# Designs tried in a protein design run: peptides against a protein of PDB entry 3EFO. Part 56

Target 1, 262 residues: chain A of PDB entry 3EFO
Amino acid sequence: SQLADLYKSCETDALINFFAKSAFKAVLHQPLKVIREILVNQTAHMLACYRKNCASPSAASQLILPDSMKVLPVYMNCLLKNCVLLSRPEISTDERAYQRQLVMTMGVADSQLFFYPQLLPIHTLDVKSTMLPAAVRCSESRLSEEGIFLLANGLHMFLWLGVSSPPELIQGIFNVPSFAHINTDMTLLPEVGNPYSQQLRMIMGIIQQKRPYSMKLTIVKQREQPEMVFRQFLVEDKGLYGGSSYVDFLCCVHKEICQLLN

## One batch from the design tools (peptide)

Design b1_p25_1 (made by RFdiffusion4)
Fold by OpenDDE base, seed 5:
Structure b1_p25_1 (fold): chain B 262 residues (1-262), chain A 25 residues (1-25)
Amino acid sequence: as target 1 above (262 residues)
Amino acid sequence: SEVHITFDEDGLPLEEDLEKLEVEF
């Protein structure tokens, strides 16, 4: 059907870019609560329409997503949790304005990465491989105290180190003997020169080359205060300022779809 | 194609189904 074809062509990256810019424009003349409600309703309505007109027959207890929009919910939740759309007083006006203007100028690929960062398990690097390690989901549940992770969203780059990170990797990256010796004030990695260090630098370079902005590197040690900033980028988790987890949002969307169809 | 998400008795999506919704880069 024509409608089915439409859904096949509606890719999440384009949709989230559109919704983000629309919402961020609306911030100037509509209450944030209303904007958030509209976004959720639009999401539910689009998916309800698919369920009604395009989806294969299935139990009402299931959530059905067209493949082209399968990650729409997670991105929509990320958008809803963005500081521009949050009503929390802890968020400065300057930060809101800054991110709003950034997103308003972003292309589809840029906004995609901005809303859902790439989180890479650096501790699993194969120094003989030219491929990037497979990204993991942006959730604390995917981190490990023994691990080292690189997170990038096109604007920021974080190198997160678990409290039990392997000393040999710490030595390889920072040329220091232990976790305790890592200087988190560093904005650049030292050129240690070993294969692991070179590979990490290469990966960082690849990530940076694809982005229009130079990403500042922040070194984050687990259980230190700056980790809270890093955790805000674990977008599948519950937000610090009341945003839902990805799972919670899926449940919410499913419930609304059911309400629309029944 | 489409993705089906099943919910358990507690109303939570099955982990195996959530894996279908992983973001790709």
Scores: peptide ipSAE 0.683, ipTM 0.962, DockQ to the pose 0.841
Fold by OpenDDE base, seed 2:
Structure b1_p25_1 (fold): chain B 262 residues (1-262), chain A 25 residues (1-25)
Amino acid sequence: as target 1 above (262 residues)
Amino acid sequence: SEVHITFDEDGLPLEEDLEKLEVEF
């Protein structure tokens, strides 16, 4: 059917770019609460229409997503939790204005990475391989105290270090004896020159490629106060300022779809 | 092609189904 073909052609990255720009434009004239409600409603309506007209027969208790839009909910939740759409006094007007303007000019690829960061387990690096490590889901559940992770969203880059990170890796990256010796005020990695350091720098370079902005590096130690900033980019988790987890949002979308179809 | 998500008794999606919804890079 024509409708089925339409859903097959609807790519999530393009949709999120469109919804983000539409919402951020609407911020100038509509209350944030209304904008958020519209976004949730639009998501539910799109998926309800698919369920009604295109989806294979299935129990009403199941959520059915077309493959082209299977990650639409997670991206939509990320959009909803963006500072531009939050009414929290902790977020400055200047920050909202800045991020709004950035997104309004972003292409599809840039906005995709902006809303859902790439999180890489660099403690698993194979210095003999030229391949990037496989990204993990942006959730605290995917971190480990023994691990070292690199997060990038096109604007910021974070190097997160578990409290039990291997000393040999710490020395390889920072040329210091232990976790305690790492200076988190540094914004550049030292030129240590060993294979692991070179591999990490290469990966950082690849991530930086084709990005319109030079990403500032922030070094984050687990259990230190600055870790809170890093955790804000774990977008599948609950937001700092009341945003839902990915799981909670899926449940919300599912319930809304059911309500629309009953 | 489509993805089916089943919810458990607590109304939470099954972990195996959530894995189907991982962002790909």
Scores: peptide ipSAE 0.680, ipTM 0.962, DockQ to the pose 0.864
Fold by OpenDDE base, seed 4:
Structure b1_p25_1 (fold): chain B 262 residues (1-262), chain A 25 residues (1-25)
Amino acid sequence: as target 1 above (262 residues)
Amino acid sequence: SEVHITFDEDGLPLEEDLEKLEVEF
């Protein structure tokens, strides 16, 4: 009962903040491979302990997660795929150092959003609603060629446009007639002044108000080269530099748990 | 409460179970 209560109190956001800072401290003294292995092992051990001592009886083939930690695996995978924990020549030492320092100073809410961005389907906006659109999973599979999506991680903001984005929305946001006319070099949306534009600005404002840093806006067109940068923030997908997809990581964690319990 | 994830014969989690693991904002 005491152990069960402990798991109920172990919120994922706090755990990820702790693990991130611990890992990012460790990079100064331990090999990256070892750090990644420790993170995976710690995740597996925590969940194995729950399975053994707290979980309801179930088939060994199932993965059992306490509700308070149900999204721990996805966040852990995001942490593992962060450039700070990757030793790839494509990633500069300066970038790793910068990201490391940023996370080391982040609170729980900031680190949560940093590792798993908010991806909003802007094309579904109700201009009469004050509520934010429901976020979708950070995966390319949730994007649509007809859609417009806003992604924010507390440091960066991306406005992604599908190749078949509605011309009326493009006109409403950018005051240009078509997708081809959108200037992706801009970092600010034009003051078009229509209800849709104002609603989008309101949403961006709400997102910004909750964050300590002013997020830089990047306009991204589907199938253009800069989209690769955007894809790096689709954290549930397979990483460009060898990081696993969320599904693959879940399978890995499940396998590790089974090995610990069998 | 807890979440149960079932894996298919190919070792992949069921889609309906993956939906249980969606991040909430």
Scores: peptide ipSAE 0.680, ipTM 0.963, DockQ to the pose 0.866
Fold by OpenDDE base, seed 3:
Structure b1_p25_1 (fold): chain B 262 residues (1-262), chain A 25 residues (1-25)
Amino acid sequence: as target 1 above (262 residues)
Amino acid sequence: SEVHITFDEDGLPLEEDLEKLEVEF
């Protein structure tokens, strides 16, 4: 059917770009609460329409997502949790304005990475391989106290270090003997020159090459104050400023779809 | 063509189904 073909052709990255720009335009003349409600309603209505008209037969208790939109809820939740759409005093007007303007000019690829960062387990690097490590979900549950992770969203780059990060990797990256010796004020990694350092630099370079803006590097130690900033980019978790976890959002969307179809 | 998400007795999506919704790079 024409409707089925439409769903097949609707790509999530394009949709989220559209919704983001539409919402961020609307903040100038509509209450944030209304904008958030519209976004949720649009998501639920699109998926309810699919369930009603296109989906295969299944139990009403299941959530059915067309393949083209299977990660739409993920990105939509990220959009809803963006500072531009949050009314919190902890978020400055300047920050909201800055983020809004950034997104308004982003292409599809840029907004995709912006809303859902790439989180890479750097501690698993094979220095003899040219392959990048597979990204993990942006959640604290995927971090490890023994691990080192690189997060990038096209604007910022974070190197997160677990409290029990391997000393040999710390030595390899920072040329210091232990976690405690790492200076988190640095924005550039030292040129240590060993294979691990070279591999990390290569990865960072690859990530940067695809982005229009130079990403500032922030070194983050687990359990230190700057980690709170880093955690804001773990977008599948419950937001610091009250945003829902991905799981909670899925439940919300599912419930709303069921209500629409009753 | 489509993904099915099942919810458990607590109303939470099954972990195995959540894996289907992982963002790919």
Scores: peptide ipSAE 0.682, ipTM 0.964, DockQ to the pose 0.843

Design b1_p25_1_s1 (made by RFdiffusion4, then SolubleMPNN; from b1_p25_1, 9 letters changed)
Fold by OpenDDE base, seed 3:
Structure b1_p25_1_s1 (fold): chain B 262 residues (1-262), chain A 25 residues (1-25)
Amino acid sequence: as target 1 above (262 residues)
Amino acid sequence: GDILITFDENGEPLPEDLEKLEVTY
């Protein structure tokens, strides 16, 4: 059917860009609560329509997502958790205004990366490969105390180090003997010159390539205070200011769809 | 094809189904 074809051709990244800009425009003349409700309703209605008109029958205990929209819920949840749509006193008016303006001018590729960062397991690097390592899900559950991870969202870049990061990698990256010796105040990696260091620098360069803003590097040690800032970018987890986890949001969407169709 | 996420008796999605929803770049 024509409708089925429409869903197949759907581009989630374009939809998120549209929803974000629409919502951020609406902030100027509509209550935040209403905007959030509209976004949830739109998500549920889109998926309910698909279930009703396009999808093969399935059990009520199942959520059905077309392949083209399989990641729509996670992006939508990220949008809902953005500071622009949150009415929290901890968030300054200036910060909301700043992020609002940023997103209003973002293209599809920029907003995609902004709402769902790229999280790369650097400790698994193959120094002989020219390809980026496979990204992992943006959740604390995918981190390891023995791991080193690079996170980028187009505006910020973080290098996260587990408390038990391999000393050989620490030496390879920072030219220091241990985790404790790493200076987190630095914004640039030293040019150590070994293959691992070179590969990491190459990866960072690729990530920075074609991005409109220069991403400042922040080095983060696990269990230190600055890690809290880093954790805000683990978007599948529960938000600092009360935003839902991805799992919770999926449950919410599923329930809403069931209510619409029952 | 369609992605199916099954919710258990506690209303939680099955972990194996969640793996189907990984973002790719």
Scores: peptide ipSAE 0.678, ipTM 0.963, DockQ to the pose 0.854
Fold by OpenDDE base, seed 5:
Structure b1_p25_1_s1 (fold): chain B 262 residues (1-262), chain A 25 residues (1-25)
Amino acid sequence: as target 1 above (262 residues)
Amino acid sequence: GDILITFDENGEPLPEDLEKLEVTY
């Protein structure tokens, strides 16, 4: 059917860009609570319509997502958790204005990366490979105390180090003997010159390519104060300011769809 | 085709189904 074809052809990255800009425009004349409700309702209605008109019958206990929209919920949740749409006193007006303006100018490729960062396990690097390591889900559950991870969202780049990260990798990256010796005030990695260091720098370069802004590098040690900021980019987790986890959001969407159809 | 996420008796999605929703770059 024509409707089925529309769902098959939809692009989540384009949708999230549209919803983000629409919501951020609406902030100027509508209450934030209303905007958030509209976004949730739109998500639920789109999926309810699909279930009703396009999908094969399935159990009520199942959420049905067309393949083209399978990651729409996670992106929508990330949008809902953005500081621009939150009315928390801890968030300054300047920060809201800044991020609002940034997103309003973002293209489709930029916004998807912004809302859902790329998280790479650097400790698994193969110095002989030209391939980037496979990204992991943006959740604390995917981190490891023994690991080193690189996170990038197009604006910021974080190098997160577990408290038990391998000394040999620390030596390779920072040219220091241990985790304790790493200076987190650094915004640039030293040019150590070994294959591992060079490979990491190459990866960072690749990530920086085609991005409109130069990403500032922040080195983060696990369990230190700056990690709190880093954790905000683990978008599948519960937000600091009361935003839902991805799992909670999926449950919410499923329940709303059921209410619409039953 | 379609992605199916099953919710258990507690209303929680099955972990194996959540893996289907991984973002690809």
Scores: peptide ipSAE 0.680, ipTM 0.963, DockQ to the pose 0.850
Fold by OpenDDE base, seed 2:
Formats: C-alpha cells, structure tokens, sequence
Structure b1_p25_1_s1 (fold): chain B 262 residues (1-262), chain A 25 residues (1-25)
C-alpha cells in the first residue's frame, strides 16, 4: 500500500530534525507542557496508525516499530528531555534561548548527533587499527569503573575516566602516574607522543571533522562533582531534572498506542 | 522487517528486545 511505502521510506533523523525545529518554534507561542504532550501524541499516533494499517497482527503486549523508525522513540525522548522544552528554574533563559537557536539552524546530521551523543570506549583502543571503536549506548550501565570513555554531541566533548581506570592508560594520555594526579581543569590533552595518545587524538580529530563548531573538551573524573554534567548526556538514562529514561518512555508510548487502538 | 518489543508482566520491555533499538551511525 501507499501508506506502507511511506513508512518504509521514512527517515527518523529527518523526522527528529523536523519535530525539533517545529517544537522549538512553538515554544514562542505555546506552553511547554502542551508542546511536550503534542510530541508524545504525535509519536503515538504515527505508530498506532502503522500498527493498524500496515503492520502484521501482533500481541497487545508488543510494540511494533517499522525498521525505518526503530530509533524514533529514543530520539523523541531525547528531544523531550532537552532544556528548551523543560520548565525548570535551574535552566537559565539564556541557555534555553541559545540551544533553541542552535537547533533551529542544524541540519539532519547535526541534530542527530546533538540529541543522541556518540559514546566511545577509549580504553579498548587498538593502536594499530584505523577504525573507530564501536560506540556504546548512552547509559551509565555501559560505563565501567575500569574504563575510559569519550563522549561527543557536536558541541561538547567529554573524556570520562573511571576511578579504577588503568594507570598505564592514564600515563599514556596525561603523562601522570595516577588517577589522582589528573588535572580536570585542562581543556586540552597533553602531547605525550606515544601511540595510544596519538590514536586518541586522531579519534578526536575524526569526530571533530565536518562539525560546524569546535567542540570544547572537558575531562571528567568519576565520582567528582563535575561528573554530574557529563551524566546529563547519557540520554538513555533518567534525566537530572525529571526526564524519563528510554525504557520509561517506551512504556509510555506503548501504553498510549494501546489506548488509541482499544 | 518490523521490530517487535515485548513487554513483560511488569510492563517492562525485554532486555533482548531493547538491544534491537540501538542507535547506529
């Protein structure tokens, strides 16, 4: 059917870009609560329509997603958790205005990375490989105290270090003997010159390529206060200011679809 | 084909189904 073909041709990244810009435009004229409700409703309606008209029959206990839209829910949740759509006093008007304007000018690729950051396990680097390490899901559950992770969203870059990160890697990256000696006030990595350091810098360079902004680097130690800022970018987790986890959002969407079809 | 996410008796998605929803670049 024509409708089925439409869903198959749908591109989630384009949809999210559209929804983000539409929502961020609407904040000028509508309450944030209404905007969030509209986004959730639109998500549920699109998926309900697919289930009703395009998908093969399935149990009510199952959520059906076309392959082209399988990551729509996670991106939608990220959009809903963005500071522009949150009415929290901890978020300054200036910050919301700034991010709003940034997103309004973003292309599809930019908004994709902005809403769902890339999280790379740096501690697993093969210095002989020319390939980037496989990204992990943006969740605390995918971090390890023994690990070192690089996170980038197109605007910011974070290097997160576990409390038990290998001393040899710390020495390789920072040229210091231990975790305790790492200076988190630095915004640049030192030129240590060993293969591991060079590989990390290469990876950072690749990530920076084709990005419109130079990403500021923040070094984060696990269990230190600045880690809280980093955790805000673990978008699949529950938000700092009351945003839903990815799992919670999936449950919400599924429930709404069931309500629409029953 | 379609991606199916099954919710258990507690209303939580099965972990193996969640893995199907990983973002790729």
Amino acid sequence: as target 1 above (262 residues)
Amino acid sequence: GDILITFDENGEPLPEDLEKLEVTY
Scores: peptide ipSAE 0.681, ipTM 0.963, DockQ to the pose 0.890
Fold by OpenDDE base, seed 4:
Structure b1_p25_1_s1 (fold): chain B 262 residues (1-262), chain A 25 residues (1-25)
Amino acid sequence: as target 1 above (262 residues)
Amino acid sequence: GDILITFDENGEPLPEDLEKLEVTY
């Protein structure tokens, strides 16, 4: 059907860009609560329409997503959890204004990375490979105390170090003997010159490519205070300021779809 | 084809189904 074809041709990255800009424009004249509700409703309505008119029949206990929109919910949740749409006193007006303006000027590729960061397991690097390591889901559950992870969202870059990260990698990256010796005040990696260091720098370079902004590097040690900032970029988790986890959001969307169709 | 996410009796999505929704780059 024509409608089915429409859904198949839908691009989630374009949709989220549209929704983000629409919502961020709306904050100027609509309450944040209303905007959030509209976004959720729009998501549910789109998916309900698909279920009703395009999808094969399935059990009510199942959420049906067209392949083209399978990651729409996660991006939508990330949008909903953005500081621009949150009514929290902990978030300064300046920060909201700043991020609002940034997103309003972002292209499709930029907003995609902005709302859902790339989280790479750096500890798994193959120095002989030219390929980036496979990204992991942006959740604390995917981190490990033995791991080193690089997170990038187009504006910020974080290097997260587990408390039990391999000393040899610490030495390779920072030229220090242990985790405890890492200086988190650094915004640049030292020029150690070994293959692992070079590979990491190469990866960072690739990530930086085609990005409109130079990403500042923040080194984060697990269990230190700055880690809390890093965790806010683990967008699939529950937000510090009241945002839902991805799982909770999926449940919410599913329930709303059921309400629309039943 | 379509992606199906099954919710259990407690209203929680099955972990194996959540894996279907992994973001790719």
Scores: peptide ipSAE 0.681, ipTM 0.963, DockQ to the pose 0.862

Design b1_p25_1_s2 (made by RFdiffusion4, then SolubleMPNN; from b1_p25_1, 11 letters changed)
Fold by OpenDDE base, seed 3:
Structure b1_p25_1_s2 (fold): chain B 262 residues (1-262), chain A 25 residues (1-25)
Amino acid sequence: as target 1 above (262 residues)
Amino acid sequence: GDILIEFDENGKPKEEDLEKLEITY
């Protein structure tokens, strides 16, 4: 059917880009609460329509996502949790304005990375390989106190260090003997020159490639104050300013779909 | 095909189903 073909050809990244720009335009004329409700309703209605008209029969207790839209919910939740759509005093007007303008000019690829950052387990690097480590889900549950992670969203780059990060890796990256000796005020990694350092630099370079902005590097130690900023980019977790976790959002979407179809 | 998400006894998506929703770059 024409409808089935439409869902098959749907590109989630393009949809999110569209929804983001539409929502961020709407903030100038509509209450944030209304905008958020519209986004949730649109998500639920699209998926409800698919379930009703296109999906194979399945139990009502299951959430059905077309393959083309399987990541729509996670991106939508990230959009809903963006500071532009949140009415919190902790978020400055300048920050909202800045983020809004950034997204309004983003292409599909840029907005994809912006709303859902790339989180890489750097501690698993194979210095003998040119392959990048596989990204992990943007959640605290995927972090390890023994690990080192690189997060990038096209605008910011964070190097997160667990409190029990391997000293040999710390030495390799920072040329210091321990976690305690790492200076988090630096925005550039030292040129240590060992294979691990070179590999990390290569990865950072690859991430920076074809990005419109130079990403500032922030070194983050676990359990230090700056980690709170880093955690804001773990978009699958519950937001600091009241946004839902991805899990909670999926539940919400599922319930709304069921309500629409009952 | 379709992605099916099951929910556990606590009303949360099953972990194995969440894995189907990963984003790759």
Scores: peptide ipSAE 0.648, ipTM 0.956, DockQ to the pose 0.793
Fold by OpenDDE base, seed 2:
Structure b1_p25_1_s2 (fold): chain B 262 residues (1-262), chain A 25 residues (1-25)
Amino acid sequence: as target 1 above (262 residues)
Amino acid sequence: GDILIEFDENGKPKEEDLEKLEITY
């Protein structure tokens, strides 16, 4: 059917770009609460329509997603949790305005990375490989106290270090003896020159490629106060300012779809 | 094909089904 073909041809990254720009335009004239409700409603309606008209019959207890839109919910939740759409006094007007303007000019690839950061387990780096490590899901559950992770969203870059990070890796990256010696005020990695350091720098370079902005590096130690900032980029988790986790949002979407179809 | 997400006894998506929803770059 024509409708089925439409869903098959749908590109989630393009949709999110569209929804983001539409919502961020709407903030000038509509209450944030209304905008958020519209976004959730649109998501539910799109998926409800698919279930009703395109999907093979399945139990009502199951959520059905077309392959082309399987990641729509997670991106939509990320959009909903963006500071531009949050009604929190802790978020300055200037920050909202800044991020709004950034997104309004972003292409599809940029907005995709912006809303869902790339999180790389760099403690697993193979210095003999030119391939990037496989990204992990942006959740605290994927972190390890023994691990070192690089997070990038096109604007910011974070190097997160677990409290039990291997000393040899710490020395390889920072040229210091231990975790305690790492200076988190640094915004640049030292030129240590060993294979691991070079590989990490290469990866950072690849991530920076074709990005419109130079990403500032922030070094984050686990259990230190600045880690809270980093955790806000773990977008699948519950947000600090009232945003839902990805899991909770999936439940919400499913319930909304059921309500639409019953 | 379609991705089916099952929910557990706590109303949470099953982990095995969540794995189907990974972001690709």
Scores: peptide ipSAE 0.649, ipTM 0.957, DockQ to the pose 0.793
Fold by OpenDDE base, seed 4:
Structure b1_p25_1_s2 (fold): chain B 262 residues (1-262), chain A 25 residues (1-25)
Amino acid sequence: as target 1 above (262 residues)
Amino acid sequence: GDILIEFDENGKPKEEDLEKLEITY
């Protein structure tokens, strides 16, 4: 059907870009609560329409997503959790204004990465491979105390180190003997020159490619205070300022769809 | 085809189904 074809051709990244810009325009004229409700409703309506008109029959207890839109909910939740759409005293008006302007000028690829960062397990690097390691879900549950992870959202780059990170990797990256010796005030990796260091630099370079901004690097140690900033980019987790986890959002969307169809 | 997400007795998505929603780069 024509409608089915429409859903199949849907580009979620383009939709998120559109929704983000639309919402961020609306903040100037509408209450944040209303904007958030509209976004949730639009998400639910799109998926409800698909379930009703395009999807194969399934149990009402199941959430049905077309393949083309399978990542729509997670991106939508990330949008909803953006500081621009949150009215919290902890978030300065300047920060909201800054984020708003950034997104308003972003292309589709930029906004996609901005809302859902790339989180890479650097500790699994194969120095013989030119391929990027497979990204993991942006959740604390995917981190390991033994691991080293690189997070990038097009504007910021974080190198997160677990408390039990391998000393050999620490030595390879920072040229220091242990986790305790890592200086988190640095914004540039030292030129160690070993294959692992070079591979990491290569990966960082690839991530930086085609990005409009030079990403600032922040070194983060697990369980230190600055980790709180890093955790804000673990977008699938519950937000610090009241945003829902991805899991909770899926439940919310599913419930809304059921209400629309039943 | 379509992605189906099941919910457990606590109303939470099953982990195995959440894996279907992973973003690939």
Scores: peptide ipSAE 0.651, ipTM 0.957, DockQ to the pose 0.782
Fold by OpenDDE base, seed 5:
Structure b1_p25_1_s2 (fold): chain B 262 residues (1-262), chain A 25 residues (1-25)
Amino acid sequence: as target 1 above (262 residues)
Amino acid sequence: GDILIEFDENGKPKEEDLEKLEITY
C-alpha cells in the first residue's frame, strides 16, 4: 500500500531533526508540558497508524515497530530529555538557549549524534585494526569498572575510566602507573607514542572528522564528581531531572498506542 | 520487516528484544 511504502521510506534521523526543531521553535510560545505531550502523542499516533494499517497482525501485548522507525522511540525520548524541553529550575536559561540554538542549526546527521551519543569501549581496541570498535548502548549498565569508554555527541568527548581499568591501558594512554595518577584536568591526551595510544588518537580523529565543532575532551574517573556530568549523556538511563529511561518510554508509547487502538 | 517487542512479567521490554533496536550512526 501507499501508506506502507511511506513508512518504509521514513528516515528516523530526519524525523527527529524535524521534531527537535519544531519543538524548540514552539518553546518560544507554548508551555513545555504541552510540547512534550505533543511529541509523545505524535510518536504514538504514527506507530498506532502503522499497527492499524500496515503491520501484520500480532498480539496486543507486543509493541510493533517498522524497521525504518525502530530507533524513533529512543531518539524521541532523548529529545524529550533534552534540557531545552525540561521544566527544571536547575537548568540555566543560558544553557537552554545555547542548546536550543545549536540544534536549530544542526543538520540531520549532527542532531542524530547529538541526541544519541556514540559510546565506544576503548579497552577493547585492536591496535592492528583500522575499524572503530562496536558502539555500546548509552547506559550505565553497559559500562564496566574494568573498562575504558569514549563518548562523543558531536560537541563533547568524554573518556571514562573505570576504577578497575587496566593499569597497562592507563599507562598506554596517560603514561602514568595507575588510575589514581590520572589527571582529570587534562583536555588533551599525552602523546605517549605506543600503538595503543596512537590507535586511540586515530579513533578520536575519526570521530572528530566532519563534525562542525571541535569536541572538547573531558577525562572522567568513575565515582568522582565529574562523572555525574558524564552520566547525563547515558541517554537510555533515567534522566537526572525527571526524564524517563528508554525502557520506561517504550512502555509509555506502547500503552498509548493501545489506548488509541482500543 | 517489523520489529516486535515483548514485555516481561514486570511489564518491561525483554532485553533480547531491545537488542533488536540497534542504533546506526
Scores: peptide ipSAE 0.652, ipTM 0.958, DockQ to the pose 0.775

